Peptides against a protein of PDB entry 3VZA. Designs and how they scored, part 30

Target 1, 98 residues: chain A of PDB entry 3VZA
Amino acid sequence: RVERLCKSKELFEERLGLEIRRIHNEQLQFIFRHIDHKDPDKPYMFTLSINEQGDYEVTSCTPPLDCISEFQLKVRETNNFSAFIANIRKAFTALSFK
Target 2, 62 residues: chain B of PDB entry 3VZA
Amino acid sequence: AAYVTQLYYKISRIDWDYEVEPARIKGIHYGPDIAQPINMDSSHHSRCFISDYLWSLVPTAW

## One batch from the design tools (peptide; made by RFdiffusion4, then SolubleMPNN)

Design b1_p11_7_s4 (from b1_p11_7, 5 letters changed)
Fold by OpenDDE base, seed 3:
Order: sequence, then structure tokens, then C-alpha cells
Structure b1_p11_7_s4 (fold): chain B 98 residues (1-98), chain C 62 residues (1-62), chain A 11 residues (1-11)
Amino acid sequence: as target 1 above (98 residues)
Amino acid sequence: as target 2 above (62 residues)
Amino acid sequence: REKLREELDSE
């Protein structure tokens, strides 16, 4: 089971181009790659926490996204975490085209 | 690493087939109403194409 | 949501 879990993580990281890390101050770091087809290893990332009110909060976003605050509001309203992450990736993709 | 894989499923709704050859990307995407099979030969596609395709399966409607 | 909260709380 442990071996399968390790394999599962590696498959998701490579196939989705998404790395998820637990970092300091009770945050999750989401690192997208495979965004820019001309530079597949270029990272696009954001960090996420649960604030004192129990709400999702984006604590950083690199590169910055104008829509990130709106997405934070939407995920709080809908609790649709999947759509939240997918929309961020879509926004990063759009940004990569400049 | 169970917590991480749980997050990946929460995000993507994909369950991989772990018994196939490494070059085969095979699994199931579970949509709101129906499940769709995933079955790709990774040797025929770039890493970016594969990722874009898989993410295209994930609904962005709130 | 709970999975994320549980993950964050485990740190």
C-alpha cells in the first residue's frame, strides 16, 4: 500500500503537472508546471491556508493573478475546491500566452 | 502520502490504473454524472499536452 | 474542504 501511494503521488505530479507541498505556518503550496509549452518546467504557484474564520485564503501567488481574489470568494461561496484549482490553472495558462 | 493522494483525487477526480505499463496513461475520470475512461499512449504526446488534456476533463463551473 | 483542513491541522 505504501508503495502504491508513493507511485500514485508521482503519477499525479507528472501527469497533472501539479506538485502539492505542506509548508510552514500550516499552508499548502501548489506548484503548476507544464503550463508554458515552450518552457514546461517553469513553475506557476500559489499558497493556500485556512484562516481563523475557517475560510480558504490565498497567501501568495506567483506570478500574480488579477482574478485570484475573485476565485477565493467563489470557492468560499461554493466550496468547489476542484473548480477553484482548475480555474487557477486556466488563469495561469492564459497568462503564459501574455 | 495518503493525504496528498486524497487531495489529488479531490481536485482531479481521477483514479489511475496502476497495473498497466509505464508508457500507458490509463484511468477513470469521475464527473458529476458519468465516468469517462482515460487511455493514452504517453509516447505519442508531450508532457504539456498530456497535462492540458487531463485538466480539460476537470469542470471549471462553480 | 475537510480533507484540506485536516491536512493543515496535521502540521
Scores: peptide ipSAE 0.156, ipTM 0.937, DockQ to the pose 0.070
Fold by OpenDDE base, seed 1:
Structure b1_p11_7_s4 (fold): chain B 98 residues (1-98), chain C 62 residues (1-62), chain A 11 residues (1-11)
Amino acid sequence: as target 1 above (98 residues)
Amino acid sequence: as target 2 above (62 residues)
Amino acid sequence: REKLREELDSE
């Protein structure tokens, strides 16, 4: 089972170009790669926590996204975490075209 | 690793087929209406194309 | 949401 879980994580990381890490202060770091086809290893990342009110809170975003605050509001309203992450990737993709 | 893989499923709604050779990207995407098979030869595509394609399966409607 | 909370709580 452990071997299967490790393989699963590796497959997701490579195929989605998304790494998920636990970081300090009870946060998750999401690192996107494979965004810029000219620089596939260039990272696009954000960190996420659950604040004291129990709501999703973006604590950092690199590079910054103008839409991140709106997405934070949307995910709080809809609880659609999948769409939240997908929209962030879409925004990073758009940003990579400058 | 269990929690992380659970997050990946929560995000992507993809379940991989772990019994195929590494060059074969095979699985199932569980959309809100229907399940769609994934079956790609990774040697035919760039890493970026593969990622873009898989993410295109994930709805962005809130 | 619960999966994220579980992940955060597991730290």
Scores: peptide ipSAE 0.156, ipTM 0.937, DockQ to the pose 0.071; fails the geometry check
Fold by OpenDDE base, seed 4:
Structure b1_p11_7_s4 (fold): chain B 98 residues (1-98), chain C 62 residues (1-62), chain A 11 residues (1-11)
Amino acid sequence: as target 1 above (98 residues)
Amino acid sequence: as target 2 above (62 residues)
Amino acid sequence: REKLREELDSE
């Protein structure tokens, strides 16, 4: 099972172009690649934590997204984590064309 | 690793088929209404296309 | 949220 878990992670990282890392201060770092077709390895990142209230909190976003604050609000309201991550990727994709 | 893989499923709703050759991207996407098979030959597509396609399966409606 | 919370709490 351990081997499968490792393989699973590798498959997700490559196929989704998304790395998920645990970082200091109880945060998760999400690193998107394969966003810019002209520069597939260019990273687009954000970090996420759960604050004392138990709510999702975006602690950083690189490059910055105007919509990230709204997305944070939406995920708190809906608890739709999947849509949250997908919308961020969509926003990064849109940004890559500018 | 278990937590991370669980997050990937929570995000993508994709379950991979681990019994196929590495060049085959095969799995199942579990959408809100129906499950859809994934079956791609990775040699026929760019990394970006593959990622874009897979992410296109993930609903963005809140 | 639960999965994320578990992941974060495991640190």
Scores: peptide ipSAE 0.156, ipTM 0.937, DockQ to the pose 0.071
Fold by OpenDDE base, seed 2:
Structure b1_p11_7_s4 (fold): chain B 98 residues (1-98), chain C 62 residues (1-62), chain A 11 residues (1-11)
Amino acid sequence: as target 1 above (98 residues)
Amino acid sequence: as target 2 above (62 residues)
Amino acid sequence: REKLREELDSE
């Protein structure tokens, strides 16, 4: 199972262009690549935590996204984590065209 | 690693076929209503195209 | 959400 888990992680990282890292203070870092077709390795990233209220909180976003606060609100309302991450990627993609 | 892979499934709703050759991207995307098969030859596509395609399977409706 | 919480708690 351990081998499967390792392989699974690698496949997701490469195929989705999404790396997920544990970082200090009980946060997750999400690093998107494969966003800019001209620079596939360029990272677009944000960090996420659960705040004292038990809610998802974006603690950083690089490059910054104007819509990130709205997405944070939406994920709190809907608890649709999948849509949350997908919309962030969509926003990063749009940003890459600017 | 288990929690990370669980997150990937939570996000993408994709289950990979781990028994195929490396150049084959094969799996199943589980949407709200249907299961969509994934079957791509990675050698025919850029990394960005593959990622964009897979993410296109993930609904963005809240 | 629980999966994220479990992941965060596992750190």
Scores: peptide ipSAE 0.168, ipTM 0.938, DockQ to the pose 0.071; fails the geometry check

Design b1_p11_8_s1 (from b1_p11_8, 4 letters changed)
Fold by OpenDDE base, seed 1:
Structure b1_p11_8_s1 (fold): chain B 98 residues (1-98), chain C 62 residues (1-62), chain A 11 residues (1-11)
Amino acid sequence: as target 1 above (98 residues)
Amino acid sequence: as target 2 above (62 residues)
Amino acid sequence: MLEKLAETERP
């Protein structure tokens, strides 16, 4: 089981270009790569926590996204975490075309 | 590690086939209406294309 | 975080 879990994580990291890390203060860090086809290893990242009210809160976003506050509102309303992450990746992708 | 893998499934709704050779990207994406098979030869695509394709399977409608 | 994410599951 442990071997399967390790392999699963590695496959997701490489194929989705997404790392997920637990960091201090019970936060999650999401690191996207494979965004810029000219620089596949360039990271695009954000951190997520649960605030005192129990709601998802983005605590950092690098590079910054104008739409991140709206997405935070949407995920609180819909509870669609999958769409939340996917939309952030789409926004990072759009940002890479500067 | 179990927590992280659970997150990946919650995000992507993808279940991989772990019994194939590393170059074969094989699995199933479970959408809200249909299950879509995934079966790619990674040697035929860039890492960015593969990631973009897989993410394209994930609905962005709220 | 996991508990909160589990609550996102709905029919």
Scores: peptide ipSAE 0.108, ipTM 0.936, DockQ to the pose 0.334
Fold by OpenDDE base, seed 5:
Structure b1_p11_8_s1 (fold): chain B 98 residues (1-98), chain C 62 residues (1-62), chain A 11 residues (1-11)
Amino acid sequence: as target 1 above (98 residues)
Amino acid sequence: as target 2 above (62 residues)
Amino acid sequence: MLEKLAETERP
């Protein structure tokens, strides 16, 4: 089972171009790659925590997204975590065409 | 760890087939209405195309 | 964080 879990993580990281890390203060770091087709290894990332009210809170976003605060509101309202992550990736993709 | 793979499933709704050749991207995407198979030869596509394609399977509607 | 996400799996 351990081998399967390790393989699963690696497959997701490579195929989705998404790395997920646990960082200090019980936060999650999401690192997107494969966004810019001209620079596939360029990272686009954000960090997420649960605040004292128990709500999702984006604590950083690099590069910055003007829509990130709206997405934070939407995920709090809908609890649709999948759409939250997918929309952030979509926004990063759009930003890469600057 | 198990928690990270659970997060990946929560995000993507993809289950991989782990018993195929490394170059074969095979699995199932479980959409809200229907489940669809994934079956690609990774050697025929760029890493960015593969990622874009897989993410295109994930609904962005809130 | 992970526990909160796990709760979203509940109907």
Scores: peptide ipSAE 0.107, ipTM 0.935, DockQ to the pose 0.314
Fold by OpenDDE base, seed 3:
Parts: C-alpha cells; sequence; structure tokens
Structure b1_p11_8_s1 (fold): chain B 98 residues (1-98), chain C 62 residues (1-62), chain A 11 residues (1-11)
C-alpha cells in the first residue's frame, strides 16, 4: 500500500502538473507547472491556510492574480475546493498568455 | 502520502489505473453525473497538453 | 490542513 501511495503521488504530480507541499504554520503550497507551453517547468504557485475563523485563506500567490480574492470568497461560500483549485489554474493559464 | 493522494482526488476526482504500462495514462474521472474513462498514450502528447486535458475534466462552476 | 481536507472525503 505504501508503494501504491507513493506511485499515486508521483502520477498526480506529473500528470496534473501540480505539486502539493506542507509548509510552515500549517499551510499548504500548491505549485502548478505545465502552464506555459513554452516553459513547462515554470512554476505558478499559491499558499493556503485556514485562519482562526476556520476559513480558507490564500496567504500568497505568485504570480499575483487579481481574481484570487474573489475565488477565496467563492470557496468559502460554496466549499467547492475542486472548483477553487481548477479556477486558479485557469487563471494562471490565462496569465501565461499575457 | 495518504492524505496527499486524498487531496488530489478531492481536487481532480480522478482515480488512476496503476497496473498499466508507464506510458499509458489510464483512469476514471468521476464527474457529478457520469464517470468518464481516461485513456491516453503519453508518448503522443506533450506534458502541457496532458495536464491541460486532465484539468479540462474538472468542472469550474462553483 | 491536509488532515482537515482529507476528512471531508470520509463519511
Amino acid sequence: as target 1 above (98 residues)
Amino acid sequence: as target 2 above (62 residues)
Amino acid sequence: MLEKLAETERP
């Protein structure tokens, strides 16, 4: 089972181009790659925490996204974490063309 | 790693087939209505295309 | 964080 879990993580990382890391202060770092087709390894990332109120909070976003605050509001309202991450990736993708 | 893989599933709703050859990207995407198969030959596509395709399966409606 | 998110996938 341990081997399967390790393989699963590797497959997700490569196929989705998404790395998820635990970082200090009980935060998660989401690192997207495979966004820029001209530079597939270029990272697009954000960090996420749960604040004292128990709500999702984006603590950093690189490069910055104008829509990130709206997405934070939406995920708090809907609790649709999947859509939250997917929309961020879509926004990064759009940014890569500018 | 269990928590990480669970998070990937929570995000993507994809379950991989781990018994196929490395070049085969095979799995199932579980959408809200119907489960859809994934079956790609990775050697025929760029890494970016593969990722874009897989993410296209994930609904963005809130 | 991970544990909390993972717990949402459990009954």
Scores: peptide ipSAE 0.101, ipTM 0.935, DockQ to the pose 0.487
Fold by OpenDDE base, seed 4:
Structure b1_p11_8_s1 (fold): chain B 98 residues (1-98), chain C 62 residues (1-62), chain A 11 residues (1-11)
Amino acid sequence: as target 1 above (98 residues)
Amino acid sequence: as target 2 above (62 residues)
Amino acid sequence: MLEKLAETERP
């Protein structure tokens, strides 16, 4: 199982261009690549935590997204984490076109 | 690793076929209404195209 | 965090 899980992680990282890291203070870091077709390795990232109220909270976003606060509100309302991540990637993609 | 892979599934709703050759991107995307097969030859596409395509399968409706 | 993420999403 461990070997399968390792392979699974590698496939997701490469194919989705998304790396997920567990970082200090019980946070998750999401790193998107393959966003800019002219610079596929350029990272677009954000960090996520659970605040004292138990709600999702974006603690950083690089580069910054104007829509990130709205997305944070939407995921709190809907609990649709898939749409949350997908919309962030969509926003990063739009940003890459400058 | 288990938690991370579970998170990837929660995000993408994709289940990979792990028995195919490395150059073949094969799996199933489980949408809310239907399940769709994924079957791509990675040698025919850029990394960015592959990622864009796979993410296009993920609904963005809240 | 991960336990929170494991919760069922709303349809």
Scores: peptide ipSAE 0.116, ipTM 0.937, DockQ to the pose 0.309

Design b1_p11_8_s2 (from b1_p11_8, 5 letters changed)
Fold by OpenDDE base, seed 5:
Structure b1_p11_8_s2 (fold): chain B 98 residues (1-98), chain C 62 residues (1-62), chain A 11 residues (1-11)
Amino acid sequence: as target 1 above (98 residues)
Amino acid sequence: as target 2 above (62 residues)
Amino acid sequence: MLEKLAQTERP
């Protein structure tokens, strides 16, 4: 089972171009790659925490997204974490065409 | 390790087939209405195309 | 946080 879990993580990282890291203060760092087809290894990332109220809070976003605060509101309202992550990736993709 | 894989599933709704050759991207995407198979030869596509394709399976409607 | 997100039913 341990071998399966390790393999699963690696498959997701490579195929989705998404790395998930646990960082200090019980935060998660989401690192997207494969966004810019001209520079597939260029990272697009954000960090996420749960605040004192128990709500999702984006603590950083690099490069910055003007829509990130709206997405934070939407995920708090809908609890649709999948759509939250997918929309952030979509926004990063759009930004890569600047 | 189990937590991160569970999170990937929560995000993507994809279950991989782990018993295929490394170059084969095979699995199932569980959409809100129907489940659809994934079956690709990774050697025929760029990494970016593969990622874009897989993410296209994930609904963005809130 | 990871544990909370990984749960099928969040408190």
Scores: peptide ipSAE 0.117, ipTM 0.936, DockQ to the pose 0.419
Fold by OpenDDE base, seed 3:
Structure b1_p11_8_s2 (fold): chain B 98 residues (1-98), chain C 62 residues (1-62), chain A 11 residues (1-11)
Amino acid sequence: as target 1 above (98 residues)
Amino acid sequence: as target 2 above (62 residues)
Amino acid sequence: MLEKLAQTERP
């Protein structure tokens, strides 16, 4: 099972171009790659925490996204974490064309 | 790793087939209505295309 | 964080 879990993680990382890391202060770092087709390894990332109220909070976003605050509101309202991450990726993708 | 893989599923709703050859991207995407198969030959596509395609399966409606 | 995300999604 451990081997399967390791393989699963590697497959997701490569195929989705998404790395998820646990970082200090009980945060998660989401690192997107494969966004810029001209530079597939260029990272687009954000960090996420749960604030004292128990709500999702984006603590950093690089490069910055104007829509990130709205997405944070939406995920708090809907609890649709999947859509949250997918929309962020879509926003990063759009930004890569600027 | 269990929590991380669980998170990947929570995000993507994809379950991989781990018994196929490395070049085969095979799995199932579980959408809200119907499960859809994934079956790609990775050697025929760029890494970016593969990722874009897989993410296209994930609904963005809130 | 991970524990929260592992919870059953609210209806």
Scores: peptide ipSAE 0.112, ipTM 0.936, DockQ to the pose 0.363
Fold by OpenDDE base, seed 1:
Structure b1_p11_8_s2 (fold): chain B 98 residues (1-98), chain C 62 residues (1-62), chain A 11 residues (1-11)
Amino acid sequence: as target 1 above (98 residues)
Amino acid sequence: as target 2 above (62 residues)
Amino acid sequence: MLEKLAQTERP
């Protein structure tokens, strides 16, 4: 089981180009790669926490996204975490085309 | 680690086939209406294309 | 947070 879990994580990291890390203060860091086809290893990342009210809160976003506050509102309303992450990746992708 | 893999599934709704060779990207994406098989030869695509394709399976409607 | 994310999604 442990071997399967490790392999699963590695497959997701490589194939989705997404790393998920636990960081200080019970936060999660999401690191996207494979965004810029000219620079596949360039990271696009954000951190997420649960605030005092129990709601998802984006605590950092690098590079910054104008739409991140709206997405935070949407995920609080819909609880659609999948769409939340997917929309952030789409926004990072759009940003890479400068 | 189990929680992280669960989170990946929650995000992507993808279940991988772990019994194939590393170059074969095989699995199932479970959408709200249908289950879509995934079966790709990674040697035929860039890493960015593979990621873009897999993410394209994930609905962005709230 | 993981516990929060593990909760059943609302319809």
Scores: peptide ipSAE 0.115, ipTM 0.936, DockQ to the pose 0.285
Fold by OpenDDE base, seed 2:
Structure b1_p11_8_s2 (fold): chain B 98 residues (1-98), chain C 62 residues (1-62), chain A 11 residues (1-11)
Amino acid sequence: as target 1 above (98 residues)
Amino acid sequence: as target 2 above (62 residues)
Amino acid sequence: MLEKLAQTERP
Protein backbone atom coordinates (compact mmCIF):
# COMPACT_ATOMS: atom_id res chain seq x y z
CA ARG B 1 0.00 0.00 0.00
CA VAL B 2 2.77 2.42 0.88
CA GLU B 3 4.49 1.67 -2.39
CA ARG B 4 1.27 2.27 -4.30
CA LEU B 5 0.68 5.54 -2.49
CA CYS B 6 4.16 6.74 -3.34
CA LYS B 7 3.70 5.79 -6.97
CA SER B 8 0.33 7.51 -7.07
CA LYS B 9 1.80 10.71 -5.70
CA GLU B 10 4.61 10.65 -8.23
CA LEU B 11 2.23 10.07 -11.13
CA PHE B 12 -0.01 12.93 -10.09
CA GLU B 13 2.94 15.26 -9.58
CA GLU B 14 4.37 14.58 -13.01
CA ARG B 15 1.18 14.29 -15.02
CA LEU B 16 -0.72 17.18 -13.46
CA GLY B 17 2.37 19.24 -12.86
CA LEU B 18 1.10 19.82 -9.34
CA GLU B 19 3.03 19.27 -6.14
CA ILE B 20 1.27 19.46 -2.80
CA ARG B 21 3.25 20.02 0.37
CA ARG B 22 2.32 20.19 4.00
CA ILE B 23 4.10 23.17 5.45
CA HIS B 24 4.36 24.91 8.79
CA ASN B 25 1.34 26.28 10.62
CA GLU B 26 -0.95 23.61 9.17
CA GLN B 27 -0.84 25.03 5.67
CA LEU B 28 -0.82 23.39 2.27
CA GLN B 29 1.47 24.60 -0.47
CA PHE B 30 0.38 24.00 -4.04
CA ILE B 31 3.12 24.22 -6.65
CA PHE B 32 2.14 24.21 -10.30
CA ARG B 33 4.63 23.49 -13.02
CA HIS B 34 4.13 22.79 -16.72
CA ILE B 35 2.38 26.14 -17.02
CA ASP B 36 4.78 27.98 -19.29
CA HIS B 37 5.55 25.79 -22.29
CA LYS B 38 8.78 27.72 -22.80
CA ASP B 39 9.81 27.11 -19.20
CA PRO B 40 8.03 23.97 -17.99
CA ASP B 41 9.81 23.87 -14.64
CA LYS B 42 8.89 27.41 -13.64
CA PRO B 43 6.83 27.18 -10.46
CA TYR B 44 3.52 28.92 -9.87
CA MET B 45 2.54 28.63 -6.23
CA PHE B 46 -0.02 29.42 -3.61
CA THR B 47 -0.46 28.46 0.02
CA LEU B 48 -3.72 27.63 1.71
CA SER B 49 -4.83 27.49 5.32
CA ILE B 50 -7.97 27.37 7.39
CA ASN B 51 -8.40 30.62 9.27
CA GLU B 52 -9.79 31.15 12.74
CA GLN B 53 -13.30 31.22 11.34
CA GLY B 54 -12.79 27.84 9.69
CA ASP B 55 -12.72 29.22 6.16
CA TYR B 56 -10.26 28.62 3.36
CA GLU B 57 -7.67 31.37 3.21
CA VAL B 58 -5.00 31.89 0.61
CA THR B 59 -1.97 33.01 2.58
CA SER B 60 0.34 33.57 -0.39
CA CYS B 61 0.28 33.49 -4.16
CA THR B 62 3.39 33.70 -6.34
CA PRO B 63 3.13 35.18 -8.83
CA PRO B 64 0.20 37.22 -7.54
CA LEU B 65 -3.22 36.77 -9.13
CA ASP B 66 -5.78 39.54 -9.25
CA CYS B 67 -8.54 36.94 -9.18
CA ILE B 68 -7.32 34.99 -6.15
CA SER B 69 -9.51 36.88 -3.68
CA GLU B 70 -12.58 36.21 -5.80
CA PHE B 71 -11.70 32.53 -6.02
CA GLN B 72 -11.32 32.42 -2.26
CA LEU B 73 -14.83 33.79 -1.92
CA LYS B 74 -16.17 31.31 -4.46
CA VAL B 75 -14.68 28.28 -2.76
CA ARG B 76 -16.07 29.45 0.56
CA GLU B 77 -19.50 29.75 -1.02
CA THR B 78 -19.50 26.54 -3.04
CA ASN B 79 -16.99 24.33 -1.24
CA ASN B 80 -15.96 23.23 -4.74
CA PHE B 81 -12.32 22.59 -4.03
CA SER B 82 -11.71 20.99 -7.42
CA ALA B 83 -12.95 24.03 -9.31
CA PHE B 84 -10.95 26.23 -6.96
CA ILE B 85 -7.65 24.56 -7.81
CA ALA B 86 -8.47 24.25 -11.50
CA ASN B 87 -9.40 27.91 -11.79
CA ILE B 88 -6.18 28.95 -10.11
CA ARG B 89 -4.23 26.88 -12.64
CA LYS B 90 -6.20 28.46 -15.46
CA ALA B 91 -5.38 31.90 -14.08
CA PHE B 92 -1.69 31.06 -13.82
CA THR B 93 -1.80 29.80 -17.39
CA ALA B 94 -3.36 33.04 -18.58
CA LEU B 95 -0.73 35.00 -16.69
CA SER B 96 2.04 33.12 -18.49
CA PHE B 97 0.82 34.61 -21.77
CA LYS B 98 1.61 38.14 -20.58
CA ALA C 1 1.00 10.05 1.56
CA ALA C 2 -2.56 8.80 1.81
CA TYR C 3 -3.84 12.27 2.57
CA VAL C 4 -2.02 13.80 -0.38
CA THR C 5 -3.25 11.16 -2.80
CA GLN C 6 -6.76 11.72 -1.51
CA LEU C 7 -6.35 15.40 -2.26
CA TYR C 8 -5.22 14.62 -5.79
CA TYR C 9 -8.34 12.59 -6.38
CA LYS C 10 -10.53 15.24 -4.79
CA ILE C 11 -9.01 17.80 -7.14
CA SER C 12 -8.70 15.87 -10.38
CA ARG C 13 -11.20 13.01 -10.04
CA ILE C 14 -8.67 10.86 -11.87
CA ASP C 15 -7.92 7.25 -11.02
CA TRP C 16 -4.73 5.95 -12.62
CA ASP C 17 -4.06 2.50 -13.96
CA TYR C 18 -0.91 1.55 -12.09
CA GLU C 19 -0.26 -1.70 -13.96
CA VAL C 20 0.84 -0.27 -17.31
CA GLU C 21 4.28 0.68 -18.56
CA PRO C 22 5.60 4.04 -17.36
CA ALA C 23 5.22 5.73 -20.74
CA ARG C 24 1.51 4.93 -20.87
CA ILE C 25 -0.75 7.45 -19.21
CA LYS C 26 -3.83 5.40 -18.57
CA GLY C 27 -6.70 6.01 -16.21
CA ILE C 28 -10.25 7.23 -15.80
CA HIS C 29 -11.56 10.70 -15.18
CA TYR C 30 -14.82 10.67 -13.27
CA GLY C 31 -16.86 13.65 -14.31
CA PRO C 32 -20.20 14.65 -12.84
CA ASP C 33 -22.12 12.63 -15.41
CA ILE C 34 -19.75 10.35 -17.29
CA ALA C 35 -16.47 8.54 -16.86
CA GLN C 36 -13.89 9.45 -19.47
CA PRO C 37 -11.07 7.03 -20.22
CA ILE C 38 -7.54 8.38 -20.38
CA ASN C 39 -5.06 6.57 -22.58
CA MET C 40 -2.03 8.45 -23.86
CA ASP C 41 1.47 7.65 -24.99
CA SER C 42 3.56 10.16 -23.08
CA SER C 43 6.39 9.90 -25.59
CA HIS C 44 4.16 11.59 -28.16
CA HIS C 45 3.53 14.72 -26.10
CA SER C 46 5.28 17.38 -24.09
CA ARG C 47 4.90 17.50 -20.34
CA CYS C 48 3.02 20.76 -20.66
CA PHE C 49 0.61 19.36 -23.23
CA ILE C 50 -0.12 16.35 -21.06
CA SER C 51 -0.80 18.50 -18.02
CA ASP C 52 -2.93 20.95 -19.98
CA TYR C 53 -4.95 18.10 -21.42
CA LEU C 54 -5.56 16.44 -18.08
CA TRP C 55 -6.53 19.71 -16.44
CA SER C 56 -8.93 20.38 -19.30
CA LEU C 57 -10.92 17.43 -18.01
CA VAL C 58 -11.50 19.15 -14.67
CA PRO C 59 -14.60 21.36 -14.61
CA THR C 60 -14.05 24.97 -13.63
CA ALA C 61 -17.71 25.81 -13.04
CA TRP C 62 -18.30 26.63 -9.41
CA MET A 1 -7.45 21.53 6.96
CA LEU A 2 -8.07 17.81 6.66
CA GLU A 3 -11.46 18.07 8.31
CA LYS A 4 -12.49 20.96 6.12
CA LEU A 5 -11.40 19.23 2.93
CA ALA A 6 -13.23 16.06 3.93
CA GLN A 7 -16.55 17.85 3.63
CA THR A 8 -18.66 17.25 0.56
CA GLU A 9 -19.03 19.97 -2.01
CA ARG A 10 -22.13 22.11 -1.87
CA PRO A 11 -24.65 21.90 -4.72
Scores: peptide ipSAE 0.122, ipTM 0.937, DockQ to the pose 0.272

Design b1_p11_8_s3 (from b1_p11_8, 5 letters changed)
Fold by OpenDDE base, seed 3:
Structure b1_p11_8_s3 (fold): chain B 98 residues (1-98), chain C 62 residues (1-62), chain A 11 residues (1-11)
Amino acid sequence: as target 1 above (98 residues)
Amino acid sequence: as target 2 above (62 residues)
Amino acid sequence: MLEELAKTERP
């Protein structure tokens, strides 16, 4: 099972171009790659935590996204975590063309 | 690793087929209505295309 | 409380 979990993680990282890290202060770091087709290894990242109120909170976003605060509101309202992450990737993709 | 892999599933709703050759990207995407198969030859596509395609399977409607 | 991320995603 451990071997399967390791393989699963590697497959997701490569195929989705998404690395997920557990970092200090009980946060998750999401690192997107494969966004810029001209520079596939260029990282686009954000960090996420659960605040004292139990709500999702984006603690950093690099490069910054104007829409990130709205997405944070949306995920709190809908609890649609999948759409939240997907929309962030979509926003990063749009940013890569500017 | 179990927690992280669980997150990947929560995000993508993809379950990989781990028994195929490395160049084969095979799995199942579980959408809200029906499951859809994934079956790609990675040697025929760029890494960016593959990622874009897989993410296109994930609904963005809130 | 990383586990809380998974919990909050549950119905």
Scores: peptide ipSAE 0.097, ipTM 0.937, DockQ to the pose 0.329
Fold by OpenDDE base, seed 4:
Structure b1_p11_8_s3 (fold): chain B 98 residues (1-98), chain C 62 residues (1-62), chain A 11 residues (1-11)
Amino acid sequence: as target 1 above (98 residues)
Amino acid sequence: as target 2 above (62 residues)
Amino acid sequence: MLEELAKTERP
């Protein structure tokens, strides 16, 4: 199972261009690559935690996204974590064209 | 590792076929209505195209 | 807290 889990992680990282890291202070770091077709290795990232109230909280976003606060509100309302991450990627993609 | 892989599934709803050759991107995407197979030859596509395609399978409706 | 992330996600 351990071997399968390692392989699974590697496949997701490469195929989705998404790395997920558990970092200090009980946070998750999401690192998107493969966003800019002209620079596939350019990272787009954000960090996420659960605050003291138990709500999703974006603690950083690089490069910054104007829509990130709205997305944080939406995920708190809907608990649709999948759509949350996918919409952030969509926003980063749009940003890469500017 | 289990937690992270669990997150990947919760995000993407993709289950990979782990028994195929590395160059074959094969799996199943479980959408809300139907499950769709994934079956790509990675040598025919850029990394960015592959990622864009796979993410296109993930609904963005809240 | 990270475990709570997983728990609050809709199946």
Scores: peptide ipSAE 0.103, ipTM 0.938, DockQ to the pose 0.441
Fold by OpenDDE base, seed 1:
Structure b1_p11_8_s3 (fold): chain B 98 residues (1-98), chain C 62 residues (1-62), chain A 11 residues (1-11)
Amino acid sequence: as target 1 above (98 residues)
Amino acid sequence: as target 2 above (62 residues)
Amino acid sequence: MLEELAKTERP
């Protein structure tokens, strides 16, 4: 089981270009790569926690996204975590076209 | 580690086939209406294309 | 807390 879990994580990291890390203060760090086709290893990242009210809260976003506050509102309303992460990746992708 | 792998499924709704060679990207994406098979030769695509394609399977409608 | 993050999504 441990071997399968490790392999699963590695496959997701490489194929989705997404690393997920547990960091201090009970936060999750999401690191996207494979965003910029000219620089596939360039990271785009944000951190997420659950606040005192039990709501999703983005605690950092690098590079910053103008839409991140709206997405935070949307995920609180819909509870659609998948769409939340996918929309953030789409926003990072759009930002890479400067 | 189990939690993180569960998050990956929660986000992507993809289940990989772990019994194929590393160059074969094989699995199933479970959408709300249909299950879509994934079967790609990674040597035929860039890493960015593969990631973009897989993410394109994930609905962005709230 | 992080466990709740994974479990709070509705289909």
Scores: peptide ipSAE 0.104, ipTM 0.937, DockQ to the pose 0.420
Fold by OpenDDE base, seed 5:
Structure b1_p11_8_s3 (fold): chain B 98 residues (1-98), chain C 62 residues (1-62), chain A 11 residues (1-11)
Amino acid sequence: as target 1 above (98 residues)
Amino acid sequence: as target 2 above (62 residues)
Amino acid sequence: MLEELAKTERP
């Protein structure tokens, strides 16, 4: 089972271009790659936590997204975590066409 | 590791087929209405195309 | 908190 879990993680990382890390202060770091087709290894990232109220909170976003606060509101309202992550990736993709 | 893999499923709704050759991207995407098979030869596509394609399967409607 | 994140994930 451990071997399967490790393989699963690696397949997701490569195929989705998304790395997920557990970091200090009980946060999750999401690192997107494969965003810029001219620079596939360029990282786009944000960190996420659960605040004292139990709500999703974006604690950092690099590069910054003007829509991230709206997405944080939307995920709190809908609890649609999948759409939250997918919309962030979509926003990073749009930003890469600067 | 189990927690992270569970997050990947919650995000993507993809289950991989782990019993195929490494170059084969095979699995199932479980959309809200239908399940759709994934079956690609990774050697025929760029890494960015593959990622874009897989993410295109994920609904962005809230 | 990370466990809370996992538990809040619902379809």
Scores: peptide ipSAE 0.104, ipTM 0.937, DockQ to the pose 0.338

